# Ledger of designs, part 322: peptides against a protein of PDB entry 6IDX

Target 1, 380 residues: chain A of PDB entry 6IDX
Amino acid sequence: KELAKLSADVTFATEFINMDGIIVLTRLVESGTKLLSHYSEMLAFTLTAFLELMDHGIVSWDMVSITFIKQIAGYVSQPMVDVSILQRSLAILESMVLNSQSLYQKIAEEITVGQLISHLQVSNQEIQTYAIALINALFLKAPEDKRQDMANAFAQKHLRSIILNHVIRGNRPIKTEMAHQLYVLQVLTFNLLEERMMTKMDPNDQAQRDIIFELRRIAFDAESDPSNAPGSGTEKRKAMYTKDYKMLGFTNHINPAMDFTQTPPGMLALDNMLYLAKVHQDTYIRIVLENSSREDKHECPFGRSAIELTKMLCEILQVGELPNEGRNDYHPMFFTHDRAFEELFGICIQLLNKTWKEMRATAEDFNKVMQVVREQITRA

## One batch from the design tools (peptide; made by RFdiffusion4, then SolubleMPNN)

Design b2_p28_6_s3 (from b2_p28_6, 14 letters changed)
Fold by OpenDDE base, seed 5:
Structure b2_p28_6_s3 (fold): chain B 380 residues (1-380), chain A 28 residues (1-28)
Amino acid sequence: as target 1 above (380 residues)
Amino acid sequence: SKRRRQQMAAISEEEKKRAAEIKELFAK
C-alpha cells in the first residue's frame, strides 16, 4: 500500500527501479500464489505500484514475461469478485497494448473483444471505461487486415447494443473519460469507411457497373413484370439507360461510373445508394420518381446529391481523422444501428430532397442547398 | 491524461500521414 503511493514519486521510482523493484512486483504476479492472507488486497496494491512505476517510462513494457501477461489476462477473462484487481488488470493490458506491438500480438491471442463484453454489462462505469479503452487500444494497434475483423465484431449487433443499452443509456451520467473512450471508438469505427471512401470506381469494372444498373432497375423496373425482357436491341438499351441515368440525377448520363471516380467519397457513395435502394426501397423509389417526373427544372439530381451528401457526411464525421486527446463528443445515434452511417445517409438524403423542394432549387442552387443541409445536419 | 497521451502516441506515423492527406482532400 505504501509502495503503491510512493511509486507515483519519480525519485522513489528511480531508486526502486534501480533496486530491481519492478522485477520483484512482476514475480509476485507471475507466481499466482494465493497462500498469503489478504492476497487480493496485496495483489491490488502490487498492480497499482507496477502501473505507477511503469508510468514513469524508465522501464520498457517489453520487460514483462508471457507468464505475467497470462496472469493479467486471466484476471480479465475469469469472473473475479475483486473489482479493484479487474480494473488494474484492464489498465495494465491497455498500457501493454499501447506501448508494445509485441505485447499487442500476445494479448490479442489471449483476449477477445467478446470476453470484454461481459465487463460492459456491469453497473460500474469505471470498469466499462477500462473495457472500452482496451477495445480501443486493440483496435488502434491492430494491423489493417485485422481492423476489419474487429469492425465486424463491433458491427456485431451484440457489442454495439450492449454499449448502447448498458453504457450510453445507463442509469448514470456519462463521465468525461467514458465520453472520451466512446468518442475514440467512434472515430476508429468511422475510419473503417475510409477504404470505401478512398476507393475509386473503375468505369470498366462490369460488377461495379451492374450495381449502378441495379439502382436503375429498382427505381424504374419495380412495376415492370420481369417477363418483359428488355428488348434485345443494344442501341435502344443504351439510349434508354442514358435517359434513366439522367432521371437518376447522375452527372455523367452515359457512364454514371465516372461520377464515382472522385475520392472522397468514391465507392462509399455507391454503397449508400445501394443500401438505400435495397433497405429503404420505398423511400428510394419515391425520391427518384418525384424528381424524374419533373420537367420544371426543379428536379433534385439524386445521383449527384447522394455523392455530394456522402462526401459531406464524411467531412462532418471526420472520416479518416485521428482521435484527439481533448475531445469527448460522440454521437449516440451511431450506436443505434449496425449500419448507422448508411441510415444517417438515408435520413439526410430525405432532408436534402425536402430542403431542395422548400427552396424551389434548380441545379444552379445545388451548392446553396448543400450548405443549408450542412447547417441542418450539424445543428441536429 | 497520461492514458490519453499513450493512446495518441500509439498512432503510427503512417496513419498520421494518411489522415493529413485525407484532410487536405476535404479542404479542396
Scores: peptide ipSAE 0.440, ipTM 0.926, DockQ to the pose 0.861; fails the geometry check
Fold by OpenDDE base, seed 4:
Structure b2_p28_6_s3 (fold): chain B 380 residues (1-380), chain A 28 residues (1-28)
Amino acid sequence: as target 1 above (380 residues)
Amino acid sequence: SKRRRQQMAAISEEEKKRAAEIKELFAK
């Protein structure tokens, strides 16, 4: 206990480390000997002293043994562990992951996100905070190929729902540190959109062109059985499609694929449009047809609006930015749905369409409408 | 379904309020 308190002092820490004191602490953890009557209390203070000593940055985290890692991981994986030991074990694992890529690899083999989810279901906010912090650490240190898998695990209804129900909607105020960890997790989740945001459409990719064609089909052929695609007149079909793409509000109504070559928002805009068309078909059809049937200069171009709105949302949400240590602003809305970004897009595109009508906007007012919509979204 | 409707209804009310505020801003 006294050692744990004194370990916060840099002078004491330096002297204690010079006496190989930290090695003694690691060996106490490695031994796992439950033979002492006060083992849990002693272990909790040992882990505290170890963490405080390591936080001085005098000793590399790479000094820890695989046996030590396994013991700490064991404390996180065992359901009957003292809360005080669990908290310190989570903190140690977080620090190990953050400070060493080698330790990250070893820890990622020993601990699953599923095991950490159990620590989110508790009433202790400190445990929940350290569990999210460790998830964030694992996410930050994951190689790029594994980040998407972790993201998919986060997008899993289970983790999201647990965070929402047990953390955000808990019967307690969210402390600043928890708010920060939720912010970090949100930033890391938004950074998964970066790939699609920076992916240019290939105008020669038939699969991508088929998505644009599907948007047309959903808007204009929703009542027509796909079987009656009249085979013959290729040129009349091209001219008909050009008209349909104009009614969809694409800037390039001859080749709408060209509208998705700008990054940002690239293919992410097309993903949002397709999601809206498939999941909120009635809303999509309504927005498209309300603007396609206008012969007045007050038409809201859906395609252009969807692209620029996607770009705006990426900018507002700071997609691709690193988490800032000073920020604790998270959006609880993003924990309410598995496809929260696409749902936000679906809300904002309706807001845009409404605002366009209220402003009696023309194509010349496009940027003014977008600015008003930006202000509306940022005040939310 | 019900949760989505409640969320959409809550957003719709907030949108109505903001639309009113914007209308007031443009009426000045």
Scores: peptide ipSAE 0.037, ipTM 0.685, DockQ to the pose 0.020
Fold by OpenDDE base, seed 1:
Structure b2_p28_6_s3 (fold): chain B 380 residues (1-380), chain A 28 residues (1-28)
Amino acid sequence: as target 1 above (380 residues)
Amino acid sequence: SKRRRQQMAAISEEEKKRAAEIKELFAK
């Protein structure tokens, strides 16, 4: 206990480290020896002292053994661990992950997301906060190629649902630190959209063009079986498609793929449009057909609107921005659905279409409509 | 906090550069 208190002092820490004191503490953890009276209390103070000592940055985190990591991971995975030990163990793992790529790799092998999720189901907000912070640390240190897999492996649905039900909708006020960790998790989750946002469509890729053709099919041929692969379109078919792409509100009626070459929002706009068309087909068809039948210049160009709205949503949500240590603002809505961004797009495109009608907008008013919609979204 | 600083320090310089580039794209 006294050691744990004194370990916060840099002078004491320096002297204690010079006497191999950290090594002694690590060996106490590694031994797992429950033979001591008040073992749990002693262990809690040992872990506190270890954290405080390591927090001075005098000793590299890479000094810890695999046995130490396994013991700490064991305290996080065991169901009947003292809350004080659990809290310190989560904090140690977080610090290990953040400070060492080598330790990250070892911890990622020893700790499952399911184990961390279990610590979100508790009534202790401090434990919940440490669990989310460890998830955030793991996400931050994940290799880029594994981030999507990690996001999926975090059982996003289950994690999301548990956070929503046990943290956000809990019977207690959310503390500032929890709000910050939820914000960080949200930023990291939105940054998974960055790849698609920055992916340009290849106008010559037939497979990508077939997605645009599927949007046309869903809008105009909703009863037609998808088995009619878009065969080699005769000039007459190309002319027909040009009309359909005009009715869909694409800027390039000949090759709508050109509208998706701008990044941002790149392919993410097409993903949103396809999601709307498949998941909310009636809404999609209604929006397209209401505007495609207009000859009064008050047609809302769906394709252009969807692209610019996707870009706007990316900007509003700060897709690709880094977590800021001073922020604690999170959107509970993004914990309500697995495809929350696409669902938000679906709500906002309806709002845009409504606002366009209410304003009696023409193509010249496009930017004004977008500004009004931006204000509506940012106030909601 | 120290914790938040460690979390921010875990972000790579490459990610910081990419985020800055993206921010510039939205500012245009």
Scores: peptide ipSAE 0.437, ipTM 0.925, DockQ to the pose 0.834; fails the geometry check
Fold by OpenDDE base, seed 2:
Structure b2_p28_6_s3 (fold): chain B 380 residues (1-380), chain A 28 residues (1-28)
Amino acid sequence: as target 1 above (380 residues)
Amino acid sequence: SKRRRQQMAAISEEEKKRAAEIKELFAK
């Protein structure tokens, strides 16, 4: 206990480290010897002293053995570990992950996000905070190829729902540090949209063109008896599609794929449109058909609106921005659904369509409508 | 906090560059 207190002093820490004191502490952890009286208390103070000593930055984190890592990981993965040991073990793992790529690799082999979920279900907010912070550390240090896997693990309805139910909707105020870790997690989650936001549509990719065609099919052929597909010639079919793409509100009626070549929002806009069309089909069809039946120049161009709205949402949500150490603002809404961005898009596109009608807008008012919608979204 | 500084320091220079490029794209 006294050692743990003294370890916060840099002068003491320097002398203690020079006396190989930190090596003695690591060996105590490595030994795993439960035979000592007051083992849990002694271990808790040992881990505290170790953290405080390492926090001076005098010793590299790479000095720790694989046995030490396994012992610390064991304290996090084992059931019924003392809360004081668990908290310090989570903090040590976080620090190891953040400070060393080699330690990250070793820890990522020993600990899964699934094992950390149990530490989110407890009533101790400090434990929850350390668990989320370790998840964030693992996410930050993950190679880009593995980030999607971690993201998929986060997108596992389970982690999101547990954070929502046990952390956000907990019967206690969210402390500033927890709010910060939730903010960081949210930023990291939004950054998964970056790839799609920065992916240009290839107008020659048939699979991507088939998605645009599917949007047309859902809007116009879902109500048409398949018997009325006019078997008329290829030219009449092309002319028909040009009309349909105009009715969908694409800027390029001949080749709508060209509308998705701008990044941002690139393919993310098409993903949002397809999600709306498949998951909220009635809403999609209503929006498209309501505007497609208008010849009064007050039609809301759905395709153009969806693209610009997707870009606007990416900007508002700061997609691709880095987490800031001073921020603690998170959106609980993004923990309510696994496709929360697409759901937000679905709400906002309805708001846009409503605002367009209320303003009696024409194509010339497009930017003005978008500004009003931006203000509405940012005030909500 | 020291913890938050360590977390921010863990962000790669490549990610910082990408974030700066994206921010510039939205500013246009």
Scores: peptide ipSAE 0.438, ipTM 0.925, DockQ to the pose 0.866; fails the geometry check

Design b2_p28_6_s4 (from b2_p28_6, 10 letters changed)
Fold by OpenDDE base, seed 1:
Structure b2_p28_6_s4 (fold): chain B 380 residues (1-380), chain A 28 residues (1-28)
Amino acid sequence: as target 1 above (380 residues)
Amino acid sequence: SLRRKRFMAAISEEERERARKIKELFEE
């Protein structure tokens, strides 16, 4: 206890470290000697002292043994651990992950997000906060190729539901630190959209063009077999498609793929359109057909609107931006659905279509409509 | 907090530069 208190002092820490004091503390953890009277209390203070000493940045985190990591991970994975030990163990793991890529790799082998989810089901918001903080650290330090896998994992879906039900909808107010961790988790997850946002469509890639054709098929030929992938259509078929692409509200009626060459939003806009068309087919068809049947110049160009709305949403949600140390504002909607961005797009495209009608807009009013929609989204 | 500082310090310079470039694209 006294050591834990003194470890906050840099002078004491320096001298203690010079006397191999940290090594002694690590060995105490490694030994797992449960036979000592007051072992839990002793261990809690040992972990506190260790963390305080390491926070001075005098000793590299890489000094810790694999046995130490396994013991700490063991305290996090065991169901009947003292809350103080659990809290310090989560904090130590977080610190290890953040300070060393080597330690991240070792910890990622010992601990799963699924194990950390169990610590979100408790009533202790501090434990919940430390668990999310560790998840965020693991997410940050994960290779980019593995981040998407982590987000798509069943554990992540469960994580979302647990956070929603046990943290956000909990009977206790969310503290500032928890709000910050939820914000960080949101930012890290939205940053997975960056790749698609920055991916240009290749206008010459037939496979990508077939996605646009699928949008056309869903809108106009809803009963047609999807197996009719458009081969190279006759000139009449090309002319027919040009008309359909005009009705879909693409800027380039001949080659709608050209509308997706700008980044942002690149292919992310097409992903949103396809999601809407497949998951909310009735809404998609209604929006497209309502505007395609208008001869009064008040047609809302769906394709153009969807692209610009996707770009706007990326901007509003700050896709590709790093977590800010001072921010604690998260969007509750992010935790309500696994595909929260696409669902938000689906809500906002309906709002845009409604606003367009209410304003009796023409193509010349496009930017004005988008500005009004932006204001509506940011006020909600 | 020290925790938040540690988290921010763990962000690579490559990620920082990428984020900067993306931000610039939205400001244009």
Scores: peptide ipSAE 0.510, ipTM 0.941, DockQ to the pose 0.841
Fold by OpenDDE base, seed 4:
Structure b2_p28_6_s4 (fold): chain B 380 residues (1-380), chain A 28 residues (1-28)
Amino acid sequence: as target 1 above (380 residues)
Amino acid sequence: SLRRKRFMAAISEEERERARKIKELFEE
């Protein structure tokens, strides 16, 4: 106890480290010997002293042995009754992950997100905070390929639902630190949209063109069997498609693929449109047909609106930006749905369409409508 | 907090540069 307190002092820490005291602490953890009287209390203070000493930055985190890592990971993976040991073990793992890529690799082999999820299902907000902080650290240090896997695991209804039900909808007020960790998790997850946001459509990619054609089919031919192969396009059929793409509100109604060559939002806009068309088909068809059937100058161009809205949402959500150490603001909606960005797009495109009607907007008012919609989204 | 500082320090220079470039694209 006294050692743990004194370890916060840099002068004491320096002297203690010079006496190889930190090595003694690591060996105590490595031994795993539960036979000592007051083992749990001793271990809790040992881990505290170790953290406080390492926090001075005098000793590299790479000094820790694989046995030490396995012991600490063991305290996190085993259902331990001692909350104090668990908390410190989570903090040590977080620090190891953040300070060393080599330690990250070793830890990522020893612990699973599933094991950390169990620590979210507790009433102790401190434990929950440390668990999310470790998830965030693992997410940050993960290679880009593994980040997508972690996001997919998050999108797996389990982690998201547990955070929603046990953290956000918990019976306790969310503390500032938990709010920060939820914010960080949100930022890291939305940053996975960056690739699609920065991907230009290839106008020569037939598969991507087929998606645009599918948007047309869903809007105008919803009852027609997809069996009418796009290939037998007589000049009359090409002219028909040009009209349909104009009704869909594409800027380039001759070649809508060109509207997706601008980055941001690139292909992410097409992803949102396709999601809306497939998952919320009735809403999509309604929005398109309400504007395509207007003979007045008050048509809302869906295609253009969807692209600009996607860009706006990326900007508002700061897609591709780094987490800010001072921010604690998270969007609860992010945790309510697996496809939260696409669902937000679906809500916002309806808001845009409504606002366009209320303003009696024309194509010349497009930027004004977008500004009003921006204000509405940012105030919500 | 020390924790937050460690997290921010763990962000790679490549990620920082990428984030800067993206931010510039939205400011244009």
Scores: peptide ipSAE 0.512, ipTM 0.941, DockQ to the pose 0.840; fails the geometry check
Fold by OpenDDE base, seed 5:
Structure b2_p28_6_s4 (fold): chain B 380 residues (1-380), chain A 28 residues (1-28)
Amino acid sequence: as target 1 above (380 residues)
Amino acid sequence: SLRRKRFMAAISEEERERARKIKELFEE
C-alpha cells in the first residue's frame, strides 16, 4: 500500500527500479501464491505499484514475461470477485497493448472481445470504462483484417446492445472518461468505412453496374421478379434506362457508374443507396417516385443527393480521422443500430428530401440545401 | 490523461499519414 503511493513519485520510482523492484513485483504476480494471508489485497497493491512504476516510462513494457501476461489475462478472463484486481488488470493489459506490438499479439491470443463484454454488464462504470478502453486499444493495434472482425463483432447485436443497455442507458450518469472511450470506439468503427469511401467504382465492372441496375429495378419495377431481368437490351432499352437514371437523379444519366468514381465517397454512397433500397424499400421508392413524377424544375436529384450526403456524413463523422484526445462526444445512434451509418444516411436523405421540398429548391439551390441539411444534422 | 497520451502515441505513423491525406481530401 505504501509502495503503491510512493510509486507515483519519480524519484522513488527510479530508485526502486534500480533495485530491481519491478522484477520483484512481476514475480509476485507470476507466482500466483494464493496461500498468503490477504493475498487479494496484496495483489491489488502489487498491481497498482507495478502500473504506477511503469507509468514513469523508465522500464519497457517488453520486460514482462509470458507468465505475467497469462496471469493478468487470467484475472480478466476468469473474473475474480475483487473489482480492484480486475480494474488494474484491465489497465495493465491496455498499457501492454498500447506500448508493445509483441505484447498485443500475445494478449490478443489470450483475450477475446467476448470475454471483455462480460465486464460491460456490470454496474461499475470504472470497470466498464477500462473494458472499453482495452477494446479500443486492441482495435487500434489490430491488423486491418482483425479490425474488421472486431467491427463485425460490434455490429453483431451483442456488444452494441450491451453498451447501449448497460452503459448508455445505465442508472448512472456517463462520466467524461467513459464518454471519451465511447467516442474513440465510434471513431475506430467509422474508420472502417474508409476503404469503401476511398474505393472508386469501376464503370466497366458489370457487378457494380448491376447494383445500379438493381436500384433502378427496385424504384420502377418493384413488382417485377428479378428473374425477368431482360438480357442485353436493345437501343430502346438503353434509352429507357437513361430516362430512368435521370429520374433517379444521377448526374450521368447514360452511365451512372461515373458518379461513383469520385472519392470520397466512392462506393460507400452506392452501399448506402442499396441499403436504403433493400432495407427501407418503401421509403426509397417514395423518395424516388415523388421526384420522378415531378415534371417541374423542383425535382430533388436522389442519386446526386445520396452521393453528396454520403460525403457530407463522412466529413461530419470525420471518417478516416484520428481520435481526438480532448473529445468526449459520441453519436447515440451509433449504439442504437447495427448499421448505424446506413440508418443515419436513411434518416438524413429523408431530411434532405423534405428540406428540398420546403425550400422549393431547384438544381441551382443544391449547395444551399446541402448547407441547410448540414446544419440540421450537426445540431441533432 | 496518461492513458489518452499512450493511446495517441500508439497510433502508427502510417495511420497518421493516412488520416492527414483523408483530411486534405475533404478540405479540397
Scores: peptide ipSAE 0.515, ipTM 0.942, DockQ to the pose 0.813
Fold by OpenDDE base, seed 2:
Structure b2_p28_6_s4 (fold): chain B 380 residues (1-380), chain A 28 residues (1-28)
Amino acid sequence: as target 1 above (380 residues)
Amino acid sequence: SLRRKRFMAAISEEERERARKIKELFEE
């Protein structure tokens, strides 16, 4: 206990480290010997002292053995561990992950996000905070190929729902540190949209063109008996599609694929449109058809609006930006939906369409409408 | 906090540069 307290002092830490004291602490953990009286209390203080000593940055984290890592991971994975030991073990793992890529690799082999989820289901907000902090550390240090897997684990209804139900909707106020960790988790997750946001559509890619064609089909052919597709010649068909793409509100009516060559938002806008069309089909069809039948120049161009809205949402959400150390603001919607970005898009596109009508906007008012919508979104 | 500082320090220079480039794209 006294050692743990004194370990916060840099002078003491230096002297203790010079006496190989930290090695003794690591060996105590490595031994796993539970036979000592007051073992749990002793271990908790040992782990505290170890953390405080390591926080001085005098000793490299790479000094720890694989046995040490396994013992610490064991304290996190074992059921019915003392809360004090668990808390310190989570903190040690977090520190190890953040300080060393080699330690990250070893830890990622020993623990799963699934094991950490159990620590979110507890009533102790500090334990929950340490668990999310470790998840965030693992997410940050994960290779890009594994980040998507982690994100999928986050997008798994299970982790999201647990955070929502046990953390956000808990019977206690969210502390600032927890709010920060939730913010970080949100930022790291939204940053996965960066790839799609920065992917230009290839106008020659048939698969991507087929998505645009599917948007057209859902809007205009979903209620039409497929039998009445007039077998009109290729040119008439192309001319028909040009009209449909105009009604969809694309800027390039001949080749809508060209509208998705701008990055940001690139293909992410098309993903949002397709999600809206498939998941919220009635809303999509209503928005498109309501504006496609207007000859009064007050039509809201869906395609253009969807692209610019996607870009705006990326900007508002700061997609691709780093987590800020001082921020603790998170969007609750992120935890309420698996596809939170696409759902937000679906809400905002309806808001845009409503605002367009209320303003009696024309194509010349497009930027003004977007500015009003931005203000509405940022005030909500 | 030391924790937050450690987290920020763990962000790679590659990620920092990527974030900078993205920010520049939205400022244009």
Scores: peptide ipSAE 0.515, ipTM 0.942, DockQ to the pose 0.828

